# Peptides against a protein of PDB entry 3ESW: the designs that were tried, part 22

Target 1, 322 residues: chain A of PDB entry 3ESW
Amino acid sequence: NNIDFDSIAKMLLIKYKDFILSKFKKAAPVENIRFQNLVHTNQFAQGVLGQSQHLCTVYDNPSWHSIVLETLDLDLIYKNVDKEFAKDGHAEGENIYTDYLVKELLRYFKQDFFKWCNKPDCNHCGQNTSENMTPLGSQGPNGEESKFNCGTVEIYKCNRCGNITRFPRYNDPIKLLETRKGRCGEWCNLFTLILKSFGLDVRYVWNREDHVWCEYFSNFLNRWVHVDSCEQSFDQPYIYSINWNKKMSYCIAFGKDGVVDVSKRYILQNELPRDQIKEEDLKFLCQFITKRLRYSLNDDEIYQLACRDEQEQIELIRGKTQ

## One batch from the design tools (peptide; made by RFdiffusion4, then SolubleMPNN)

Design b1_p10_2_s3 (from b1_p10_2 with F2L T3I)
Fold by OpenDDE base, seed 2:
Structure b1_p10_2_s3 (fold): chain B 322 residues (1-322), chain A 10 residues (1-10)
Amino acid sequence: as target 1 above (322 residues)
Amino acid sequence: SLIEFILNLE
């Protein structure tokens, strides 16, 4: 009996695809009940859900992408990318061009485009006056600030002139294209939109311990790559745990196609207690939200994303052998 | 996962 290995392989691939697709079918009633109970009873789960409702979809706005591309110095960006690609990129193939693009966007954003704002400059005294600013606290937005999804306004008094300066914490990334200043939240928010505007697969990573960054899916590296606009960092997931000696408990990535616990990528040491939710419940939550985000995708898209998910899980378990 | 698939083929 000549075992037709090719036929067996094809059959196994079909069965495997069907198996994978079966996992992404409509949630069973029991899963819906579990989900509802979890988000109703667990504050962390509710927070993850709330973030997913915003972060997974907000950046998929074609009008915003157009505004971003019209605002950036694309000529400068592509000139720099082309220059770096011409040095080394030809040997690695066309897919590496996008990695050069992301690296240039990191440079451009930090060096040419956006500013860190610990304290605002005094609106009256002008530039480089932040040293004279004393925090008075925070308040709600005024009528103008409220137009730009502002939840909080930090209030500062100038020690020199006595005038009050408002620092609105805008969540509208289009407003951030105008203001061009902020902290990690504003940086990550706008930079996530910028990356999305170039047609990239991007996730917003939320860390419970008050930091946020991006991940970009590199077609060249065939994996999710750490990207921090504040740090001009590409593929350096260790910077928080090792370089900063930061203690962390949770890192959750939010993308259009899924929500993933990426804590294992970033929490290399100084792990804080993961006591906000049971690990099984967090896994279930992320999977449930991911299934929901993929409900409109076709079988081939679901299968490809599931393969990507599996590769990521393997990576997270094995660690990077750098 | 592939492992889960293999384990469920039994």
Scores: peptide ipSAE 0.058, ipTM 0.792, DockQ to the pose 0.105
Fold by OpenDDE base, seed 4:
Structure b1_p10_2_s3 (fold): chain B 322 residues (1-322), chain A 10 residues (1-10)
Amino acid sequence: as target 1 above (322 residues)
Amino acid sequence: SLIEFILNLE
């Protein structure tokens, strides 16, 4: 009996697709109950859910993408990308071009566009006066600041002129295109939008230990790539654990198509206790949110994303990010 | 997972 291995392989692939798709069907009542109980009883789970409700969708705004592209010096960006791409002898249209684009966007953003703000300059004394600024604390936004999704305003007094300078911590990335300054939160927020505006697959990575960065899905590398706008870093997930010797417990990636625990990519040493949630519950939570984000996708889209997820999980288990 | 699929192949 000549076993038609090709027929069997095709049948297995069909059954596998159906099996994968069955996992992304509407959550069973039991899963809904588990989810509701988890987010109502676990503060970390509630935090992840709250972040997902914003970070997974906020950057998918075509109007914002247009504003970003109109604001950036696209001529400079593409000139630099084309120069470096040509220098390395790549053919036009190769998937690697997007990696060059992201690297140039990192350069452009840090060197030409955005500013790190430890302390603001004095509004009265002008530029390069941050050394004279003393923090007085934080307060809520005023009526104008509230228009730009401002949660907190840092207050500083100038030691030279005595005037008060407000540093609103804006969460509106369009306002950040105007202000062009901030810390890791503002940097990552606007840079995530910038990458999205170029049509790239991007995730926002939240670290519990007060840092945030991006991941970009490289079609050339066929994986998620670490991207930190603050550090002008591309594909250096080790910088936090190794270079900074940072202690970390959780890194959670938020994208339009899912929420993923990416801690294994970044926490290489000095792991802090993961005591905020049970590992099984975190896995369940991320999967549940991911399923919800994919409910409107067709079967082929769901299957392709599930294949990508499986590849990422294998990568994270193997520790072979490099 | 692929493993779960293989294990559920009846």
Scores: peptide ipSAE 0.057, ipTM 0.799, DockQ to the pose 0.103
Fold by OpenDDE base, seed 1:
Structure b1_p10_2_s3 (fold): chain B 322 residues (1-322), chain A 10 residues (1-10)
Amino acid sequence: as target 1 above (322 residues)
Amino acid sequence: SLIEFILNLE
């Protein structure tokens, strides 16, 4: 009896695919109830849901992508990418080019395009006057600032001229293309949009301890790669826990295709208590939101993403992302 | 997971 091993393998793959797909079916009524109860009773869960409703979809805007690409010096960017790609003349495959692109975008963004703003320059005294600025507090946006999704405006007084300078904390990334300044929030917001504008698979990572960064899915490395625009950092997930000795409790990644607890990638030491939600409830929450984000995808897309998710979970367990 | 799948085939 010649066991048709090829036929058996094909049948097993079909059954496996069906099994995976069954996990991504519409939530059962009991799961919906659990979800609703969780987000209504747990503030952290509500926060994760609220962030997912914005961060998972806001960057999938073709008009914004066009504006970004029209605003950036693409000639400079691609010239630099091509130059660096040519140096590493390794036939490592077409997929490595995207890693060079992300590295150049990090360089370009930090060195040529965007500015860190601890304090604004004085609007009256001009450039390089931030040292003369005294914080007076924060206010709500005025009518003009409100047009650009501004929740808070920091107010500064110039010690030299006595004039007031407003530093609106804009959340509209298109406005940030004009202002070209901010802190970690503005940096990560605009940089996430920039990466998305190149058609890249990107997640926004929120850390509970007041930092934010990106992840990019590298087809070359076949994994999620840490990307921090503020630090011009590529594939250095250890920077916060080790280099900064930062204490952290939660890192949550938000992407178009899912919400993932990526804490294990970044929290390598000095872990703070994870007391905001039960681990089982957080896992459920992330899975539930992820399922919802994938409801419109076809079976092949769902299967491919599920395989990617499994690989990521294995990496997170093994601690072998590097 | 593949492990879960194998365990469910039994």
Scores: peptide ipSAE 0.059, ipTM 0.794, DockQ to the pose 0.108
Fold by OpenDDE base, seed 5:
Structure b1_p10_2_s3 (fold): chain B 322 residues (1-322), chain A 10 residues (1-10)
Amino acid sequence: as target 1 above (322 residues)
Amino acid sequence: SLIEFILNLE
């Protein structure tokens, strides 16, 4: 009996697709109960949910994308991308162009566009006066600052003139296009929006140990790629654990299509206790939120994303990120 | 997962 292996392979692919699609159907009552109990009883789970409600959707704003593209020097950006792309003689195909774009955006953002702000310049003394600034603490936003999703304002006194300078910690990325300064939070927030404005697949990565960065899905590399705007870093997930010797417990990626525990990509050594939630509950939480984010997608979109998710999980298990 | 799929075919 000549086993028609081609027929078997086709049948298995159909059954696999149907199986995958079945997992993305509306949550069963038992899953809803488990989810509700988890987010009401576990503070870490509640935090992840709260972040997902903002970070997974906020950057998918066409009006913001237009404002970003109108604000950036697109002529300079594309000129630089085209130069780098031309050096490789197109031998690696068109998909590599997006990697060059992200690398140029990292350069442009750090070198030409945005400024790191440990301390603000004195509003009275002008530029390059941050060395004279003494922190007095933090307060709530005033009526003007509150218009731009400001949670806190850092207060500084100038040692030279004695005047007070306010450093609002704006969460509105459109306001950050104007202010052009911040720390890791402002950098990652605006840079995530910038990447999204070019139509790229981007995730916001939250680290529990007070850092944030991006991931970009490279069609050329066919995987999620580490992107840190503060460091001008592309595909260097090891920089925190190895170069910084940073101790970490959790790295969670937030995107429009899912929430993923990416800790295995970044925590290579010096792992802190993962004691905030049970591993099975974290896995369930991320899967449940991801399922909800995909409820409006068609079967083909769900299947393609699920295939990408499985490939990422294999990558994370094998430690083959680079 | 592929493992879950295989286990579901059995």
Scores: peptide ipSAE 0.054, ipTM 0.782, DockQ to the pose 0.102

Design b1_p10_2_s4 (from b1_p10_2, 4 letters changed)
Fold by OpenDDE base, seed 5:
Structure b1_p10_2_s4 (fold): chain B 322 residues (1-322), chain A 10 residues (1-10)
Amino acid sequence: as target 1 above (322 residues)
Amino acid sequence: ELIEFILKLE
C-alpha cells in the first residue's frame, strides 16, 4: 500500500491549524485566575501589563497617522527611497522597498527632523545655549503642559541670564511633532508612530535598563528587524550588548498583535539576573496578553500571526539573527 | 508549539 504522503501532509496541516486556533480561543477560568494572581502579586508583571495597555494600542490611531504624514517631508523621503532602490536593481522590488523606506525614515528623523535634547536651550538666550543650562530638578506639569500627557518637567536655570527654562517630558507624540526634541523616550515614541503611519508592523521594545527602541517586521527579510531611531540603526541588535557593553536583564516588545520577550535577540553578553519574575510566569504573561490582543481577529489572521510567532521563537532559540 | 502538536498526535 503506497502511503500517500501528500494526503498525510495535508491532513497534518489541517490538524495543526486547528490545534493553533484552539490555543487562541477564550482563556479558561484557570488561566484568568493565574493571570489575575500574577499581576496582583508581581510588580514586574503589573508593569508589563500597564505598558501593554498603552503601547499595544496607542499608535493605531488613524487621525495621528494623517497628522504625521502631513507634517513630514514626504517628497524628500520618497525621492531618497526611490534613489536608493534604483541602485540595487533587485527583481524582488516590492518587499525590499519597505526596508529602504525604514532606512530613509531613520536618516530623515535623525538628520533632518528631530533633535537630541540632553539639556534644553535657554528660552531667553535662544539657540545653541544648552551648555549654559544647570539642572535644578524636576516637577509636575503646569495646566498647559498637562494637556499633552506630561508627567514630568525638568527645570533648568541659565547661567548667563538667570532665567528658568522648562523641559516638559511629553508623552503625546503629536506634541513631539511640534517640539521636535527629546531623549530616547521621545525619540522612540514619535518614531514608532511615524513607522505606524506608513502602515508598517512595528513593536515598541522596552529594556528594563533604561533604553527603548523599535522593531519593524520586514517582509523582505521575513523577520523582526531591530530599529533604533537614536542610533540611526537598522538590523544591529548587538549594539547594546557588544558595542556599548551594556548589561541587561529584560527586553520586552509591545505591538498591536502581541507582547514578546525579545531578550535573547539583544542580551548577547553581560546578562543581569532575571530575578523580577519566574521565566514560566513571564512566558505565560506574554502569551496571555497576546491572546487577548488577538480576540477580534479571524482564524486566518490568527494562524498567520501564530506562524510568524513560531518562526521568531525558532530564530531566538537558534541565535540566527545576523 | 510544533512539538506540543506532535505529542498530541501520538
Scores: peptide ipSAE 0.048, ipTM 0.760, DockQ to the pose 0.100
Fold by OpenDDE base, seed 2:
Structure b1_p10_2_s4 (fold): chain B 322 residues (1-322), chain A 10 residues (1-10)
Amino acid sequence: as target 1 above (322 residues)
Amino acid sequence: ELIEFILKLE
């Protein structure tokens, strides 16, 4: 009896798909109870949930995408992308074009568009006066600042003229298109929106130790790629642990389709204690939120994303980017 | 997940 290996392989693939899909069904009552107990008893879990409720969906706004595309110098961006793609990209296939686009967006954003603001310039003395600014503390937003999702305003006094300058920490990325300045939070917030506006799969990565960056899913590389707008960095996940010698405990990625612990990608040395939550509870939390984010997706979308998730987990275990 | 699937087939 010649075993029809092709028939067996097809049957196994069908059964495997059904098995994967079964894991993304509506959470059992026991899982809901576990989730509720976890977020009510663990502050870190509550924080991850709170971030997911904002970061996983806020950037999926078509109106914002239009405003971004109208604000950027698209002619310059695409001219530069086309120029770099014409050198080497044709040999690698069409999918590499998006990698060139992200690299140009990193360049454009840092060099041409956005500014780092450690301290603001004095509103009275003008440009390049930040050296004269003394921090006085922080306060709540005024009536105008409150319109742009501002939770905190840093207050500075000019040592030269004595005037007060306000540095609102805006969370509205559309306001950041106007102000074009900030720290890592503002940089990552607006840059995440920019990448999303080009139709890219993007995650916002939160590090517990006061840094934030992006990940972009490269169709060319077939993986999540580290992207830091502050550093103009593409595919350099090691920069924090190795180059900065930064100590870190948690890196959590937030995207429209899931929440993932990506700590293994970025924490290569100087690992801080992971004592905020049990590892099994963090894994459960991320999976539970991810399932909820996928409830509206069809079976094929769920299966494709599950395959992507599995490949990412393999990558994170092996420590080798393919 | 593939390993888990294989283990359930056994």
Scores: peptide ipSAE 0.053, ipTM 0.775, DockQ to the pose 0.104
Fold by OpenDDE base, seed 4:
Structure b1_p10_2_s4 (fold): chain B 322 residues (1-322), chain A 10 residues (1-10)
Amino acid sequence: as target 1 above (322 residues)
Amino acid sequence: ELIEFILKLE
């Protein structure tokens, strides 16, 4: 009996595809009830949902992409990318060029474009006066600041001139193209948009312990790659747990095609209690949101994304990101 | 392993 292994493999692939696609069909009533109950009863779940409603879609704005590309020094960026790409003799094909692009964007953003703002400069005294600034607290945005999705304004008094300087925490990334300053939130927000503006697959990673970064899907590496604009870091997921010795409980990635618990990529030691939600409920939540984000995709797109998801899950289980 | 195998067949 010559077992036609090729025929069996093809049949298995078809059956597997059908099985995968069946999971991405419209949610059953019971799943909807579970979801509703979860988000209404669990604050962490509600937070993840709320973030997904913004972060999964906000960066998919063609108008914003155009504004970004018009604002960046593309000539400088591509000159540097081409220079670094040329050193390696092009041996690794076109896919590696994108990795060089992301690395240059990290360099450009940190070195040339954006500024870290612990405290603002005094609006009256001018540049390099942040040392003279004393925090007075935070307040709501004024009418002008409110136009740029500002939730909080930090207030500082200059010890030299006594004037008040406002540091609006803008969430509008287009406004950040003007202000060119912020902390991890502003950095990650604008940098996520920048990467998206180049047509890249990008996720926004939220850490519960007050940090945020990106992941980029490298076609060269065929995986999600850690990207931190604040650190000018590419593929260094260990920096938080190992280098910073940071304690963490949750890292959640938000992208246009899904929400994924990526904690295993970043929490390598000093894990804090994961007590905000049951693991099964978090898994369900992320899957449910992901399923919703994919409702408009065709069967082939759904299947390809599901294959990518499975590969990522295998990676996360194996801990082989080193 | 089966999933990995299936993914390699594509």
Scores: peptide ipSAE 0.037, ipTM 0.694, DockQ to the pose 0.658
Fold by OpenDDE base, seed 1:
Structure b1_p10_2_s4 (fold): chain B 322 residues (1-322), chain A 10 residues (1-10)
Amino acid sequence: as target 1 above (322 residues)
Amino acid sequence: ELIEFILKLE
């Protein structure tokens, strides 16, 4: 009997698809119990869950996307993208255009749009007066600042005029379009929204050791790409571990379709102890949250995302990002 | 995932 190997292969692929899809069905009672116990007993797990409830969905706001696109100099941006694309893009294919767009957005954001604020200028003395500012500490937001999701306000006194200047740490990215200044948190927050406003697949990456950045899914490179707005950096995941010699323990990526431990992409040396949670429990947590984020997706969307996840996991294990 | 699938078929 000639074994129809092609038929067997097709049947195996169907069964494999069904197997993958079965992992994204409603969680078993045992998994729900494990999840509840984990988030109630482990503070790190609770933190990851809390961040996922905000970061995975907040940037999927069409009204915000419109406001962003209306605020940016799109003519300048696309002019620059078209200029760079015209050099090499036609040979590499249309998908590379989006990589050029992200690179231009990095340039535009850092050079033309947003400012780093270590210390604010004095509200009374005007521009370039930050050198005269002494930190007095932090306090809660006032009634006006609280309207813009402000958790903390840094207080500074001017050594020249003696007046107090407030630096509210706004978490509302629309307010950041107005203020156009901040530190890594404000930079990453607004830049994540900017990338999302162009219809891109974007993740917010949280590092436990006080830094944040983005990842963009490049259709040209067919992988998640490191993007840091503060550094104007594209596809340089090594900058923290190697260039900065930064010690790190956890990097967690938060996107609309999943939560992923991306530590292996960024922690190349000087790894700090990963003692906040068991590795198996962190893996379970990220998978469980990811499963919940995908509950409304159809079988084809789930399968495509699962294939993408598998490729990313292979990449992270092999260390072949470059 | 593929390895887990193969292992379940055995």
Scores: peptide ipSAE 0.048, ipTM 0.765, DockQ to the pose 0.094; fails the geometry check

Design b1_p10_3_s2 (from b1_p10_3, 6 letters changed)
Fold by OpenDDE base, seed 5:
Structure b1_p10_3_s2 (fold): chain B 322 residues (1-322), chain A 10 residues (1-10)
Amino acid sequence: as target 1 above (322 residues)
Amino acid sequence: SLLEEIKKLL
């Protein structure tokens, strides 16, 4: 009996596809109850849900993408990308061009476009006066600041002239194209939008221990790549745990197609207690939100994303990012 | 920010 191995392989692939697709079907009533109970009883779960409702969708705005592309010096960016690609890229294929683009965007953003703001300059004394600024605390936004999704405003007094300078913490990334300054939150927010504006697959990574960064899906490397605009860092997930000796408990990635616990990519040492939620409940939560984000996708799109998810999980288990 | 505290230690 010549076993038709090709027919068996095709049948197994069909059954496997159906099995994978079954995991992304509409949640059963019991899963909905579990989800509702979890987000109502666990503050960390509620926080992850709340973040997902914003971060997974806010950057998918074509109008914002147009405004970004009109604001950036695209001629400079592409000139620099083409220059670096011409040196090395022809041997490695066309897919590497996007890695060069992201590296140039990191350079351009940090060196030419955006500024770090520990303390603002005095509005009266002008540039390079931040050393004279004393923090007075934080308050709510005024009527103008409230137009740009501002939750808090840091207040500073100039020791030289006595005037008050406001540093509004804007969450509107379009306003950040104008202000061109901030801390890790403003940097990551605008840089996430910038990467999305080039049509890239991007996730926003939230760390519980007060840092945020991006991940970009490299078609060349066929994986999620660490991207930190503050550090001009590409594919250096170790910088927090190793270089900074940072203690961390959770890193959660938020993208249009899913919410993923990426803690294993970044927490390489000095792990803090993961006591905010049960591991099984966090896994359930991320999977449940991911299912909801994929409800409008067809079976082939769901299957391709599920294959990508499994590859990422294997990578995270093996520690084989490099 | 945590980045500011780390930069003070480095």
Scores: peptide ipSAE 0.008, ipTM 0.511, DockQ to the pose 0.012
Fold by OpenDDE base, seed 1:
Structure b1_p10_3_s2 (fold): chain B 322 residues (1-322), chain A 10 residues (1-10)
Amino acid sequence: as target 1 above (322 residues)
Amino acid sequence: SLLEEIKKLL
């Protein structure tokens, strides 16, 4: 009996595809019950759900993308990208161009576009007066600040002139295109939108221990790449655990196509207790939210994303970027 | 992974 190995291979591929697609079908009643119970009984799960409802979709706004592209110096950006690409990029293939673009956007954003703000300058005394500013605390937004998704306003008094300066913590990334200043939250928020505006696959990474950054899916490297706008860092996931000696418990990535626990990529040492949720429940939660985010996708899109997810999980287990 | 195994067979 000549075993038709080609026929068997095709049948296995079909069965495998069907199996993968079956995981993304509408949730069973038992899974819905488990999800509802989890988010109602576990505060961390509720927090992840709440973040996913915002971070997974907010950056998919074509109007915002247009405003971003109209605001950036695209001529400067592409000139610099072309210059770096011309050195070695032709030998490595065209897909590396997007890596050069992201690296230039990191440079441009930190060096030319956005400012780190520990303390604001005095509105009365002008530029470079932040040294004279004393924090008085925080309060709610006024009527004008409230228009730009502001939850908190930091209040400062100038020691020189005695005037009060307000530093609103805006969550509207379009307002950040005007203000051009902030801390890690504002940096990551606007930079995530900037990367999305170039049509890139981007995730927002939340760390429980008060830091945030991005991941970009590199077609050249065929993996998710660490991107930190504050640090002008590309593909350096070790900087927090190793360089900063930061202690961390959870890193969760939020993108349009899924929510993923990426803690294994960034927590290389000094791991804090993961006591906020059971590991099985966190895995279930991320998969359940991811499934919901993919409900409108076709079978081929679902399959491609599932293959990418599998490769990422293999990478995270092996601890080696392939 | 099962996918890697299948890709080797195709």
Scores: peptide ipSAE 0.010, ipTM 0.520, DockQ to the pose 0.638
Fold by OpenDDE base, seed 2:
Structure b1_p10_3_s2 (fold): chain B 322 residues (1-322), chain A 10 residues (1-10)
Amino acid sequence: as target 1 above (322 residues)
Amino acid sequence: SLLEEIKKLL
């Protein structure tokens, strides 16, 4: 009996696809109960859910993408990308172009576009006066600031002129295109939108220990790549644990297609206790939210994303960047 | 991946 290996292979692929798709079917009643209980009883789980409701969808706004592309110096950006691609990119194929684009966007954003704001300049004294600013605390937004999804306004007094300067912590990334200043939150928020505006697969990474960054899915590298706009960093996930000697407990990535615990990519040393949730419950939570985010996708999209998820999980276990 | 290995068998 000639074993038709092709027929067996096809049958195995079909069965494998069906098996994968079966995991993404509508949640069983028991899973819904478990999810509801988890988010109602565990504050960390509630926080992850709350973040997912915003971060997984907010950047998928075509009108915002248009505004971003109209605001950026695209001629400069593409000129620089083309220049770098012409040096080395032709040997690696067309897929590497997006890596050059992300690297240029990191450069452009940090060097030409956005500013770090530890303290604001005095509105009265003008530029380079932040050294004269004393924090007075924080307050709620005024009527104008409230239009731009502002939760908190930091208040500063100028030691030179005595005037008050407000530093609104805007969460509206379109307002950040105007203000062009902030801390890690504003940087990551706007930069995530910028990357999305170029049609890239992007995740927002939240670290419990008060930092945030991006991940970009490189088609060239066929993996999620660390991207930090604050640091102008591409593919350097070690910078926090090694270079900064930062202690961390959780890194959670939020994207349109899923929520993933990426802690293993970034927490290489100085791991803090992961005591906010049981590991099994966190895994369940991320999978459950991911399943909900994919509910409208077709079987082929679900299958492709599931393959990507599996590859990422293997990467995270092996600790080997490809 | 197991998928890549299976794809190589096809």
Scores: peptide ipSAE 0.009, ipTM 0.546, DockQ to the pose 0.478
Fold by OpenDDE base, seed 4:
Structure b1_p10_3_s2 (fold): chain B 322 residues (1-322), chain A 10 residues (1-10)
Amino acid sequence: as target 1 above (322 residues)
Amino acid sequence: SLLEEIKKLL
């Protein structure tokens, strides 16, 4: 009996696809109960859920993408991308072009577009007066600031003129296109939107220890790539643990297609206790949210994403991002 | 931010 290995392989592939797809079916009542209990009893889980409800969807706004593209100096950006791409001897249409684009966007954003704000300049004294600013504390937004998703306003007094300067911590990335200043939160927020506006697959990475960055899915590298707009960093996930000697416990990536614990990519040493949630419950939570985000996708899309997820999980287990 | 403190150390 000639074993038709091709038929068997096709059958196995079909059964494997069916098996994968079965994992993304609508959650069973027991899973819903587990999820509800987890988010009601565990504050970390509630925080992850709350972040997912915003970060997984907010950047998928076509109107915002248009505003971003109209605001950026696209001529400068593409001129620089094309120059570096051609210099390295690449042909047009190679998947590596997007890596050059992201690298130029990092350069452009840090060098030409956005400003780091430790302290604001004095509104009265003008530019380069931040040295004269004394923090007075933080307060809630006023009526104007509240229009731009502002949760907190830092208050500063000028030691030179005595005037008060407000530094609203805007969460509206469109307002950040105007203000062009902030800290890691504003940087990552707007930069995530910028990358999304170019049609790229991007995740927002939240670190519990007060930092945030992006991941970009490189079609050339066929993996998620670390991207930090604050550092002008591309594919350097080690910078926090090694270069900064930063202690960290959790890094969670939020994207349109899922929520993923990416801690293993970034926490290479000096791991802090992961005591906020049970590992099994965190895994369950991320998977549950990911399933919900994929409910409207077709079977082929779900399968392709599941294959990508599996590859990423293998990468994270192996500790070989390089 | 913690990043601001780290940047002062670097």
Scores: peptide ipSAE 0.009, ipTM 0.463, DockQ to the pose 0.012

